# Ledger of designs, part 13: peptides against a protein of PDB entry 7UQJ

Target 1, 160 residues: chain A of PDB entry 7UQJ
Amino acid sequence: PELYQNFNITPPRGVLFHGPPGTGKTLMARALAASCSSDERKITFFMRKGADILSKWVGEAERQLRLLFEEAKKHQPSIIFFDEIDGLAPVRSSKQEQIHASIVSTLLALMDGMDNRGQVIVIGATNRPDAVDPALRRPGRFDREFYFPLPDVKARFKIL

## One batch from the design tools (peptide; aimed at target 1 K56 W57 V58, target 1 (a further copy) E62)

Design b1_p10_3 (made by RFdiffusion4)
Pose (drawn by RFdiffusion4):
Structure b1_p10_3 (pose): chain A 160 residues (1-160), chain B 160 residues (1-160), chain C 160 residues (1-160), chain P 10 residues (1-10)
Amino acid sequence: as target 1 above (160 residues)
Amino acid sequence: as target 1 above (160 residues)
Amino acid sequence: as target 1 above (160 residues)
Amino acid sequence: STPRFNYSVP
């Protein structure tokens, strides 16, 4: 931590996995979760699938998001993987409902808002990156974007 | 206050920060929240978002807004910051649930009934200005609209 | 009435001020209420909003609306003004609440219960006219309309 | 007390 405090830098804590289906996005997230449970320093893995937080009550989806990010603050070494994040956080439109844009606005305020979110890495896997809200694709929340392509010749050889 | 009585004008009590993502809106609100808590006279900063207002009970979201504005009047030199305000206050629509139009109407009434002395300042950052209700964007509610643009060369030099 | 009843032209049961925001609709009702700064028993003015009638309880909103209309009948020549009548009477649909829908179901029955010797006029204001419920715009209700447009050049000169 | 619902969510 002194190497990042040597400068006035904060580490990148957000990655957006994107690429075609079957290219290794969830596999890489699975390998990262299995590696986080065997290095004997507790990196807590939070798995979230799509719109797992959707509820029929008003304001319960934003409450579940706030609770997920808070429980992430309770244990500092924690990770949040959002599988199929284009279904949880679509581009905010006036035509669609307000539960969607309200979830996106809560996710924006919880990733880079007024309060610091802690040592929480946020990973999102998507097949449709341009269905993710563009305010979620900037540094401070999903700094990096890993493009997982269809494998080339040497990569297919290695996979096989 | 005599300058604002000599000319028959009322000081603006509302600001809407707007601009592209990552241009300085939450940063300015964070710097103003730190400047509220340093000096010989104290300004109270009230931070809000859509999650700690929206409730599942009838008449509880508007009661939380009223409690916010009454508590800010109690601590009279005050700032209220609504981040991602288009999520909290979308454009009123009959094809939406009634709780969003009811929040927008309660917010319009509470802003039209403030102290009328420049004691409670209301600051909102929407990232998208068209999504916020036009009734809130008229002078009398959010008087000033600060456009935080993408920086030009001298500004990029200063930021770097 | 000695003059206007000679010709049998009935005064309107419901007159609707509608227009863009900031066009002076609240000023016209405030100026008509300052024309109620006159002696009593003539042009009693009631200033209500699309809020501060609707409550947590199930009967106080309709009971208060029936009482407001009864107090309007008690002082015979009277005016009821509903500012932001889309807050009190939104569009009834299946995303609508039950308490607003019953407020509309009682306001309609109270406007059809108003007699033909027109001594109570109900003026209502809105910035979004096709967001008020369609039933109050039917004949025998809010049927005469006043459009308040943005000012032209001479009008802006007078305002300045 | 009367609750509120998101009418789109099953």

Design b1_p10_3_s1 (made by RFdiffusion4, then SolubleMPNN; from b1_p10_3, 5 letters changed)
Fold by OpenDDE base, seed 5:
Structure b1_p10_3_s1 (fold): chain B 160 residues (1-160), chain C 160 residues (1-160), chain D 160 residues (1-160), chain A 10 residues (1-10)
Amino acid sequence: as target 1 above (160 residues)
Amino acid sequence: as target 1 above (160 residues)
Amino acid sequence: as target 1 above (160 residues)
Amino acid sequence: KIPLYNTSVP
């Protein structure tokens, strides 16, 4: 929020962090939350994993998503970080596909229902951007994407 | 390997990175792999998730662990990074406990079977160090631990 | 600090992270700050950009550098991260060169004035190591260097 | 309540 306010950047509703695993997507999300918090203005950081959302009972996952967004709105300015958001992608089994589709549909509705003036930013992290439902990547949802390339290996050694 | 060689540090067989999610455990592992590689000496970085190890068929998970350690030994110097190694912890279900126990037992045997002269370092990352089997935290296994605290929000804002 | 202490590594006064943009220099600095903190021992992370240092009024930039180092010393163990430290390099204009030279001279004096026993680590990040004043790269300053190469695409594929 | 992941570990 403040990072975007300080730069006069309209905070995106959703930001997709994509790149190979261990490129610091989750660390960057926490770093952004930290950099946006002051002693005067604390940012509330919410974190969920895609797999943890799916480990909930049918209907309870959707309820927990709703509660998460309500709590994030109550604690504005806030960041919701979804780690491994590709874990919400439909698994190739028909029964799991319907359950995954329901959860994704709930997330879509929650992102669409966020007012543009709300101090809630949603960050999704994935190692597989192509496994993220294209509906999540549309304008008003995860409409900004940041690639996290692997830090190249060779060169960090000379400092130690 | 080279990081430890350059510091005249006996490379631990295993290093446990623990701390809250998104504290940069996976990034640090990649960064260490990165720093340990030169143009002359490339470090091979292997990555597995605890959940992905368990998603394999019974006996295939153990086989894939054996193959991983063999391949890491073949590509010395190498780093094996297990992300979410607490995902190998026994889930409270009896049938899963036996499967998890078999996989953990295989990992223990593979870590014990590594020659101290081998240029293979194993890094485990977890958000729940207490959920990691104590047998993995014994000398000759994950015998070194690094805590990854949450980057304090308050300390970061005084920087801006 | 703790990473260096835990490894019995004398913390360098200054560490230069150099490499192409987007190679994770800033991310590594934050990850190091995170990894060096424990529940018992919090590391204070300070961050400045080279361009932001130069955007201050003449004499105020030097004052802000002094205050930064004093605050870092007060909050030991601490990390000072200078992002885009090549932004302190003289721009080819004579009037800017004198101002840049004064700021660089202040930074040199501050790095030289740090006691070796101080738990303050300075990390500079640049995409242009050759644009960093050679005086900053001398022993007792940024005397350790980590290159951050572009992730070699070919090297990464063998990890999957 | 249908568990979303039937962790039927095969």
Scores: peptide ipSAE 0.019, ipTM 0.360, DockQ to the pose 0.134
OpenDDE base, seeds 1, 2, 3, 4: peptide ipSAE 0.000, 0.000, 0.000, 0.000; ipTM 0.352, 0.186, 0.203, 0.335; seeds 2, 3, 4 fail the geometry check

Design b1_p10_3_s2 (made by RFdiffusion4, then SolubleMPNN; from b1_p10_3, 5 letters changed)
Fold by OpenDDE base, seed 1:
Structure b1_p10_3_s2 (fold): chain B 160 residues (1-160), chain C 160 residues (1-160), chain D 160 residues (1-160), chain A 10 residues (1-10)
Amino acid sequence: as target 1 above (160 residues)
Amino acid sequence: as target 1 above (160 residues)
Amino acid sequence: as target 1 above (160 residues)
Amino acid sequence: RIPLVNTSVP
């Protein structure tokens, strides 16, 4: 939160957390939500899982995404966290590809439709950034990407 | 792990990390592995996912578990981390129940067969502790359970 | 980063991560650093350990702190992470108290001297918040405190 | 082969 203020950077609508499994992507999203609610301003944290969007809401996934974004807008300031957003990636069947394409298209439209002045931040987490539809990674969507390296020495040298 | 040595506490054979998704279970396991490797003692961290054990190695899952435990024993001190260990839970079909029962039985036997003097720690992570076979939660197995609470809002108020 | 902008919160100069050992303080600091570097803006992450500042730099610790802050300022945007900042706390000897008082005084002056527009964030991590000089915890310094709870003690009693 | 992440803590 603080670094973006200091940098005069317009907060992105969408932030992609990517990195190996168990590098704390989901925890960071929760911690960011936790770090930003004061007594005066409680941030509402919405969590969805990519695979759940596809599997639990067969035929209503688009409507559920719309409702999620509406609810997030109603409860501003809010964070929508999509865990395993790569789980929105097409499964091997053509029918699933069509369902996926529709859901991703709806998510794109919802992200594009967010007012820049809206206090809704979308965080996507993935272990497979290459499995995330590149359309989601364009400006105005998940336009910022945060790599969660393994807690390994080499990450120190890129940081030192 | 280091904390257990430093406190003269016999390390548990198995530790169950449970709590809501994205509470940092996997991250903590990695951080513990990282935190316990000194320049003198590098800890080897093995990661498996419950669903991957079932899906990728149908018919060889037991052998792969045995090999994993042997490899962990060979590379002591080591941590075996099972992410989503509830993914070993039986799926709705009787055939999958049999496969699950065999895999879980093998895991039980491997955990029971670990020498207490072995520097192999098993960490299981789950979002659904109730979906983990209670046999895995008995003494000598995952006999220790760490709840990962949601980063509670009250911690936020001291932070802001 | 972004959420602080959206909430019109002045970013703190310093953030204190406190909580029991192995609660992910160091990992969160690293993840925050990683979580703020885009492809366009790499955040530089400086790490120091409190005990190392005292022990490795006997007689030059103040100079090393100054150099660290200068280097962090030169490589903005940056994070300075002090792990085990309680390790700057005086050990039982009067001579160590004097050395500590000088180092802490230097750190206070460096934190006070940070321009609010500076893109340098200081994160201190400690397992012993009560061992951190209360002067460091005043406004304009480590004015925000993040508690990293143990995964709840009640769960630990099922673990012990 | 999941690479053995040798978490060398520095």
Scores: peptide ipSAE 0.007, ipTM 0.351, DockQ to the pose 0.068; fails the geometry check
OpenDDE base, seeds 2, 3, 4, 5: peptide ipSAE 0.000, 0.000, 0.000, 0.005; ipTM 0.185, 0.221, 0.304, 0.370; seeds 2, 3, 4, 5 fail the geometry check

Design b1_p10_3_s3 (made by RFdiffusion4, then SolubleMPNN; from b1_p10_3, 5 letters changed)
Fold by OpenDDE base, seed 4:
Structure b1_p10_3_s3 (fold): chain B 160 residues (1-160), chain C 160 residues (1-160), chain D 160 residues (1-160), chain A 10 residues (1-10)
Amino acid sequence: as target 1 above (160 residues)
Amino acid sequence: as target 1 above (160 residues)
Amino acid sequence: as target 1 above (160 residues)
Amino acid sequence: MIPLYNTSVP
């Protein structure tokens, strides 16, 4: 939140961190939250695992998402971090996943309903960006994508 | 590297990043490597997963550790990042894990053998600091520990 | 701090984090501050947004910079993080930006006046390194640059 | 927690 507020960058409603497992997507989100938190302006960090929202709250996933966004809005500046967002918002490819489609639709609506003046940033982390519904990756939603490359085993990251 | 040079802090031979999964330990290590790398002074980042060193190099884990440290020493300034170091250096509690005990001993010796003048930092990341051999957590080894808290579902991580 | 001390790198008076928006520059700065902070040695982190120094302190920007550096010097070891430093120190290209030129000159003088023994690190983050006055990027100032690549959709940043 | 100590934000 503060990072984006500081940047007068219209804070992306959402940032997608994508890249292979262990690339530090979740870390970046937390480090962003930590880095945006000051003594004077603490950022509230909400973490949810995409699959956990679906599995723990069978039939209430939409409500839990709404509550999460409401709570994040009440506790601005805030970050909502979805770890494994591909588990929450799978690609709409199969007709039989009505539940997933509704959850995706709810998440879309929540992201669209976030007033651009809100100090709430949504960060989604995924190992499979192609498994995330393309509708979430559109402008005004997860409109910023950050690839977290695996350090290739080979590349001595001369982090040049 | 540069951050520690500025503070005239005797750079820890090792830094333990501990905290629950997804707390950003690996990212922090990379971010640190990236942040310490300049155009003029590139930090070589070596990443190993603890369990991978044990599993991929059955009977050669000690040699691989030695080679890793030698390579890191040759390519100073460098960071050796052990992700899931608890997988590489489990607590010595069970008599029957001779291989793990030897690997821990090798890692200890390698960390102790790092000349304090060396531009090699070892970062260990673990979700289970209590599963890391206490000998690794002693002064001159992983003598700095950084807790990466999970955002508790409840806690407004005031990422204080 | 400690990372730089290890490398016997004359700690850069300044580190420029550059790269596209959302590449984690600010996060890195804070993560670095946090990582360099130990229980025994707390690093004081000062964050300023470049544009905010110009906009909030019309006519006092130079004084605010001086105060910031003085405060950072009093609270060593410390990090001064300038987010969007291109907003503070634009390229001197236009004659009409006398205010910007004076602020840049003040920042240059402050960075040059930092005793190399000082435990103050300046981190500048910018999305536009070419919009940062080249004088700031010279040795003894922001002499270390770290590119935070947008994870291009394509480029496995070999985080080299 | 890796504390940021004395974070001064405007």
Scores: peptide ipSAE 0.000, ipTM 0.193, DockQ to the pose 0.058
OpenDDE base, seeds 1, 2, 3, 5: peptide ipSAE 0.000, 0.000, 0.000, 0.000; ipTM 0.190, 0.187, 0.190, 0.293; seeds 1, 2, 3, 5 fail the geometry check

Design b1_p10_3_s4 (made by RFdiffusion4, then SolubleMPNN; from b1_p10_3, 6 letters changed)
Fold by OpenDDE base, seed 1:
Structure b1_p10_3_s4 (fold): chain B 160 residues (1-160), chain C 160 residues (1-160), chain D 160 residues (1-160), chain A 10 residues (1-10)
Amino acid sequence: as target 1 above (160 residues)
Amino acid sequence: as target 1 above (160 residues)
Amino acid sequence: as target 1 above (160 residues)
Amino acid sequence: KIPLYNTTVP
């Protein structure tokens, strides 16, 4: 959080965490939530998986996304964390592609409908940034991207 | 790996990382691999997902597991990380249960066949430790468990 | 970064990551750096170890700290990550205590001299927060603290 | 069911 203020960067509504699996994307999102919670100001952290949105909410995924964003707004300040957001990518079957396209379209509309002053941050995490719909990566959506490199072994930790 | 040697602890053949999603299980496994890699002793990190073992290797999953363990042995010291190892759990369909049972049985046999002196550590990560076959949790297999709590919100982030 | 802006939180100049070794402190710091880098705005990540500051820069540690902060300011937005910052703690020898006290005093002065508008964040990581000079933990310095718990070993081994 | 964690982070 603090990094953006110090840098005079308007916080995006959405942040994309991307990088190889096990680079701490989800942990970072949780740590960010924890870090911004004070005794006086609790942040509510909502977590969803991209694949779960498709598989568990067959026929209701759009409604469940709307409910999620409403609940996040009701419990602001809040973070909505979409883990494996690339799991919303089109599946190779035509019927599934239509469902995916509808869900992505709903997510786009929900992100676009977020008030700039809203105390709701959306974090998407993916291991496959290229599998995320480019429309999600446009300004006003996931317009900030966070690369989680493999812990680069090149850190010359001269451990004394 | 080296952490156990440095502490004169016989490294377990298998370690189960369990806890809520996004608690850093995979990250810890990578960090352990990176931390145990010195300039003199690089550790090879192999990563597989439980669900991928079932879905991508339909009919060859056993062979691919054998190859993975052989490759890990060839490139020792090494870590085999199974993410979402609960994805190897039996699926509700009888045919799938047989496939799952065979894969789990193969994994058991591979873990049991690991030499105690082998520089191969197996890490399984799960969000659902109760969905992991109890046979995997017996001595000589995933006989050490690490709970990854939610980042304890007790961090008094006095954010000014 | 963004979370602090959305919550009207003034970002700290310094954040202390503390917790047992291998809890992901360094990884989190790197992930934060990577995360705040966009294609348009790269964040420069500087890493130093507390013990290296003392041992490698014998007699020049203060100068090297000044140079580090100057370089970070020149390459802003930037993160200065001090790993093992407790390595700057007084060593039991009187001569070393004087050197440590001087280095810590220099670090304090450098942190106090950071413009609130400066795009330089300082992250200190330690395994021994109680070994960190309390003066470093005061407002305007490392005034935010992140605890990295051990994955609590309370793994209820239901060894069946 | 992957548990949907709504964690209120205080």
Scores: peptide ipSAE 0.008, ipTM 0.375, DockQ to the pose 0.080
OpenDDE base, seeds 2, 3, 4, 5: peptide ipSAE 0.000, 0.000, 0.006, 0.008; ipTM 0.282, 0.331, 0.347, 0.372; seed 4 fails the geometry check

Design b1_p10_4 (made by RFdiffusion4)
Pose (drawn by RFdiffusion4):
Structure b1_p10_4 (pose): chain A 160 residues (1-160), chain B 160 residues (1-160), chain C 160 residues (1-160), chain P 10 residues (1-10)
Amino acid sequence: as target 1 above (160 residues)
Amino acid sequence: as target 1 above (160 residues)
Amino acid sequence: as target 1 above (160 residues)
Amino acid sequence: PRPRPPRPLP
């Protein structure tokens, strides 16, 4: 931590895995979760699949998101993996419903809002990155974007 | 206050920050929240978003908005910051649930019934200005609209 | 009435001010209420909004609307003004609440209950006319309309 | 206290 405090830098804490289907996005997230439970320092892994938070009550989806990010603040070494994040956080449109744009606005305020979110890494895997809201694809929330391509010759050899 | 009585004008009590992502809106609101808590006279900063207003009960979201504006009038030199305000106050539509048009109507009524002395300032950052209701964007509610643009060369040099 | 009842032209049961925001619709009702700054028993003015009638309870909103109309009949020549009538009478649909739908179902029955010797006029204002419920725009209701446009050059000169 | 009508989920 002194190396990041030596400068006035904050580490990048957001990655967006994107690429075609079957290219290793969830596999990489699974290997990262298995490695986080065997290094004996507790990096808590929070697994979220698509729109797991959708509810029929008004304001319960935004409450579940606030609780997920808060429980992430309770244990500082925690990680949040959003599988299929293009179904949870689509591009905000006026045509579609307000529960979607309200979830996207809550996710924007919880990732880089007024309050600091803590040592919480946020990973999102998507096959459709341009269905993710463009305000979610900027540094401070999903700083990096790892493109997982279809494997080339050497990579296919290695996979096989 | 005599200057605002000599000319028969009312000081603007509303600002709408708007601009592309990562251009300085939450940063300015964070710097103003730190400047509210330093000096010999204290300005009270009230931070809000759509999650701690929306409720699942009838008449509870508008009651939370009224409690916010009454509490800000109580601590009279005050700032109210609504982040991602297009999620809190979208354009009113009949094809949406009634709770969003009811929040927009309560917000219009509470802003039209403020102190009328420049005591409660209301600041909102929408990232998208078109999504917010046009009735809120007229002078009398959100008087000023600060456009936070992508920085030009001298601004990028100063930021770097 | 000695003059206007000679010709049998009935006064309107419901007159609707509609237009863009900031065009002076609330000013016309405030100026008509200052034309109620006259002596009593003539042109009693009631200033209500699309809020401060609707409540948490199930009967106080319709009971208060029936009482407002009964006090309007009590003082015979009277005017009821509903500012932001899309807040009181939104479009009834299947995303609509039950308390607003019953407010519309009572406001319609009270406007059809108003007699032919027209001594209570109901003026209502909106910035979005095709968001008020379609039933109040039927004959015998809010049928005469006043469009309030943005000002032209001479009108802006007079305003300045 | 009465709850608001439930939302129709996709």

Design b1_p10_4_s1 (made by RFdiffusion4, then SolubleMPNN; from b1_p10_4, 4 letters changed)
Fold by OpenDDE base, seed 5:
Structure b1_p10_4_s1 (fold): chain B 160 residues (1-160), chain C 160 residues (1-160), chain D 160 residues (1-160), chain A 10 residues (1-10)
Amino acid sequence: as target 1 above (160 residues)
Amino acid sequence: as target 1 above (160 residues)
Amino acid sequence: as target 1 above (160 residues)
Amino acid sequence: RIPRPPLELP
């Protein structure tokens, strides 16, 4: 929020961090949260994993998502980070598809229901952007994408 | 390998990165791989997730671990990174416990079977060090631990 | 600091991260700061951009640098990260050269004034190591350099 | 509330 305010940039509702595993997507999200909180203005950072969202009972996952968004709204400015958001993607089993579809639809509705004036940013991280439901990547949802390329494996350790 | 060689430090067989999610454990492992490779000497970086190890058929997971260690040995100097290694921890279901026990025993045997002259480093990352089997944390296995704390949200912003 | 202490390595006074943009220099600096803090020992991570240092009034930039180093010393163990440190390089305008020269001289003096026993690490990041004043790259300053190459597209695919 | 069957890990 403050980072975007400092740049006169309207914070996107949702930002997708995509790239190979261990490219620092989660670390960047935390660093952004850290880099937007001052002594004067603390940003609340919420984190969930896609798999953990799915591990909840049907309807409880959806309830937990709603509670998360409500809590984020209450604690504005806030960042919601969904790690491994591709874990919300439909797995090829029909019964899992229906469960995943319900959770994804709930997330879609929650993102659509965010006020543009709200100081809530949602960051999704995935290793598989193509496994993220295209509906999540539409305007007003995860409408900005940042690629996290693998850090080049050669040169960093002259440092240590 | 090269880092430890450059410091005249015998590379530990295994290093445990532990700390809250998104503290950069995976990124650090990649950066370590990154840093140890030169134009003259490429380090091969292997990555597996604990969950992906478990998702394999019983006996196939153990086979894949053996193949991974063989491939790492063939491509020395190498780093094997196990992300979410606490995912190999016994889940409270009896059938999963037996599967996990077999995989963990295989990993223990593979780590014990590493030649001290080998330029293979194993890095495990976990958010839950207490969920990592204590047998993995013994000397000759993950015998070095690095904590990855949450970036202190407060201390970072006095700096911006 | 702790990473270096854990390895019995004397932390360098200064470390230069260089390489193409987007190679994760800034991300690594943050990850190092994160990895060196523990629950028992928090590392304070300071960040400045070269351009932001220059954007200050003449004499205020130098004052802010001094205050930064004093604060880092007070909050040991600490990391000072200068992003885009090549932004302190003289831009080809004579009036800017004099301003830049004063700032660079102040940074040199501050780095020289660091006690070797101090747990302050300075990390500079640049896309243009040749644009970094050679005086900054001398022993006791940014005396260790780490290249961040572009991820060799080919080397990545052997890991998949 | 139907206990989710253990998510068959894909």
Scores: peptide ipSAE 0.011, ipTM 0.384, DockQ to the pose 0.103; fails the geometry check
OpenDDE base, seeds 1, 2, 3, 4: peptide ipSAE 0.000, 0.000, 0.000, 0.000; ipTM 0.371, 0.214, 0.371, 0.306; seeds 1, 2, 3, 4 fail the geometry check

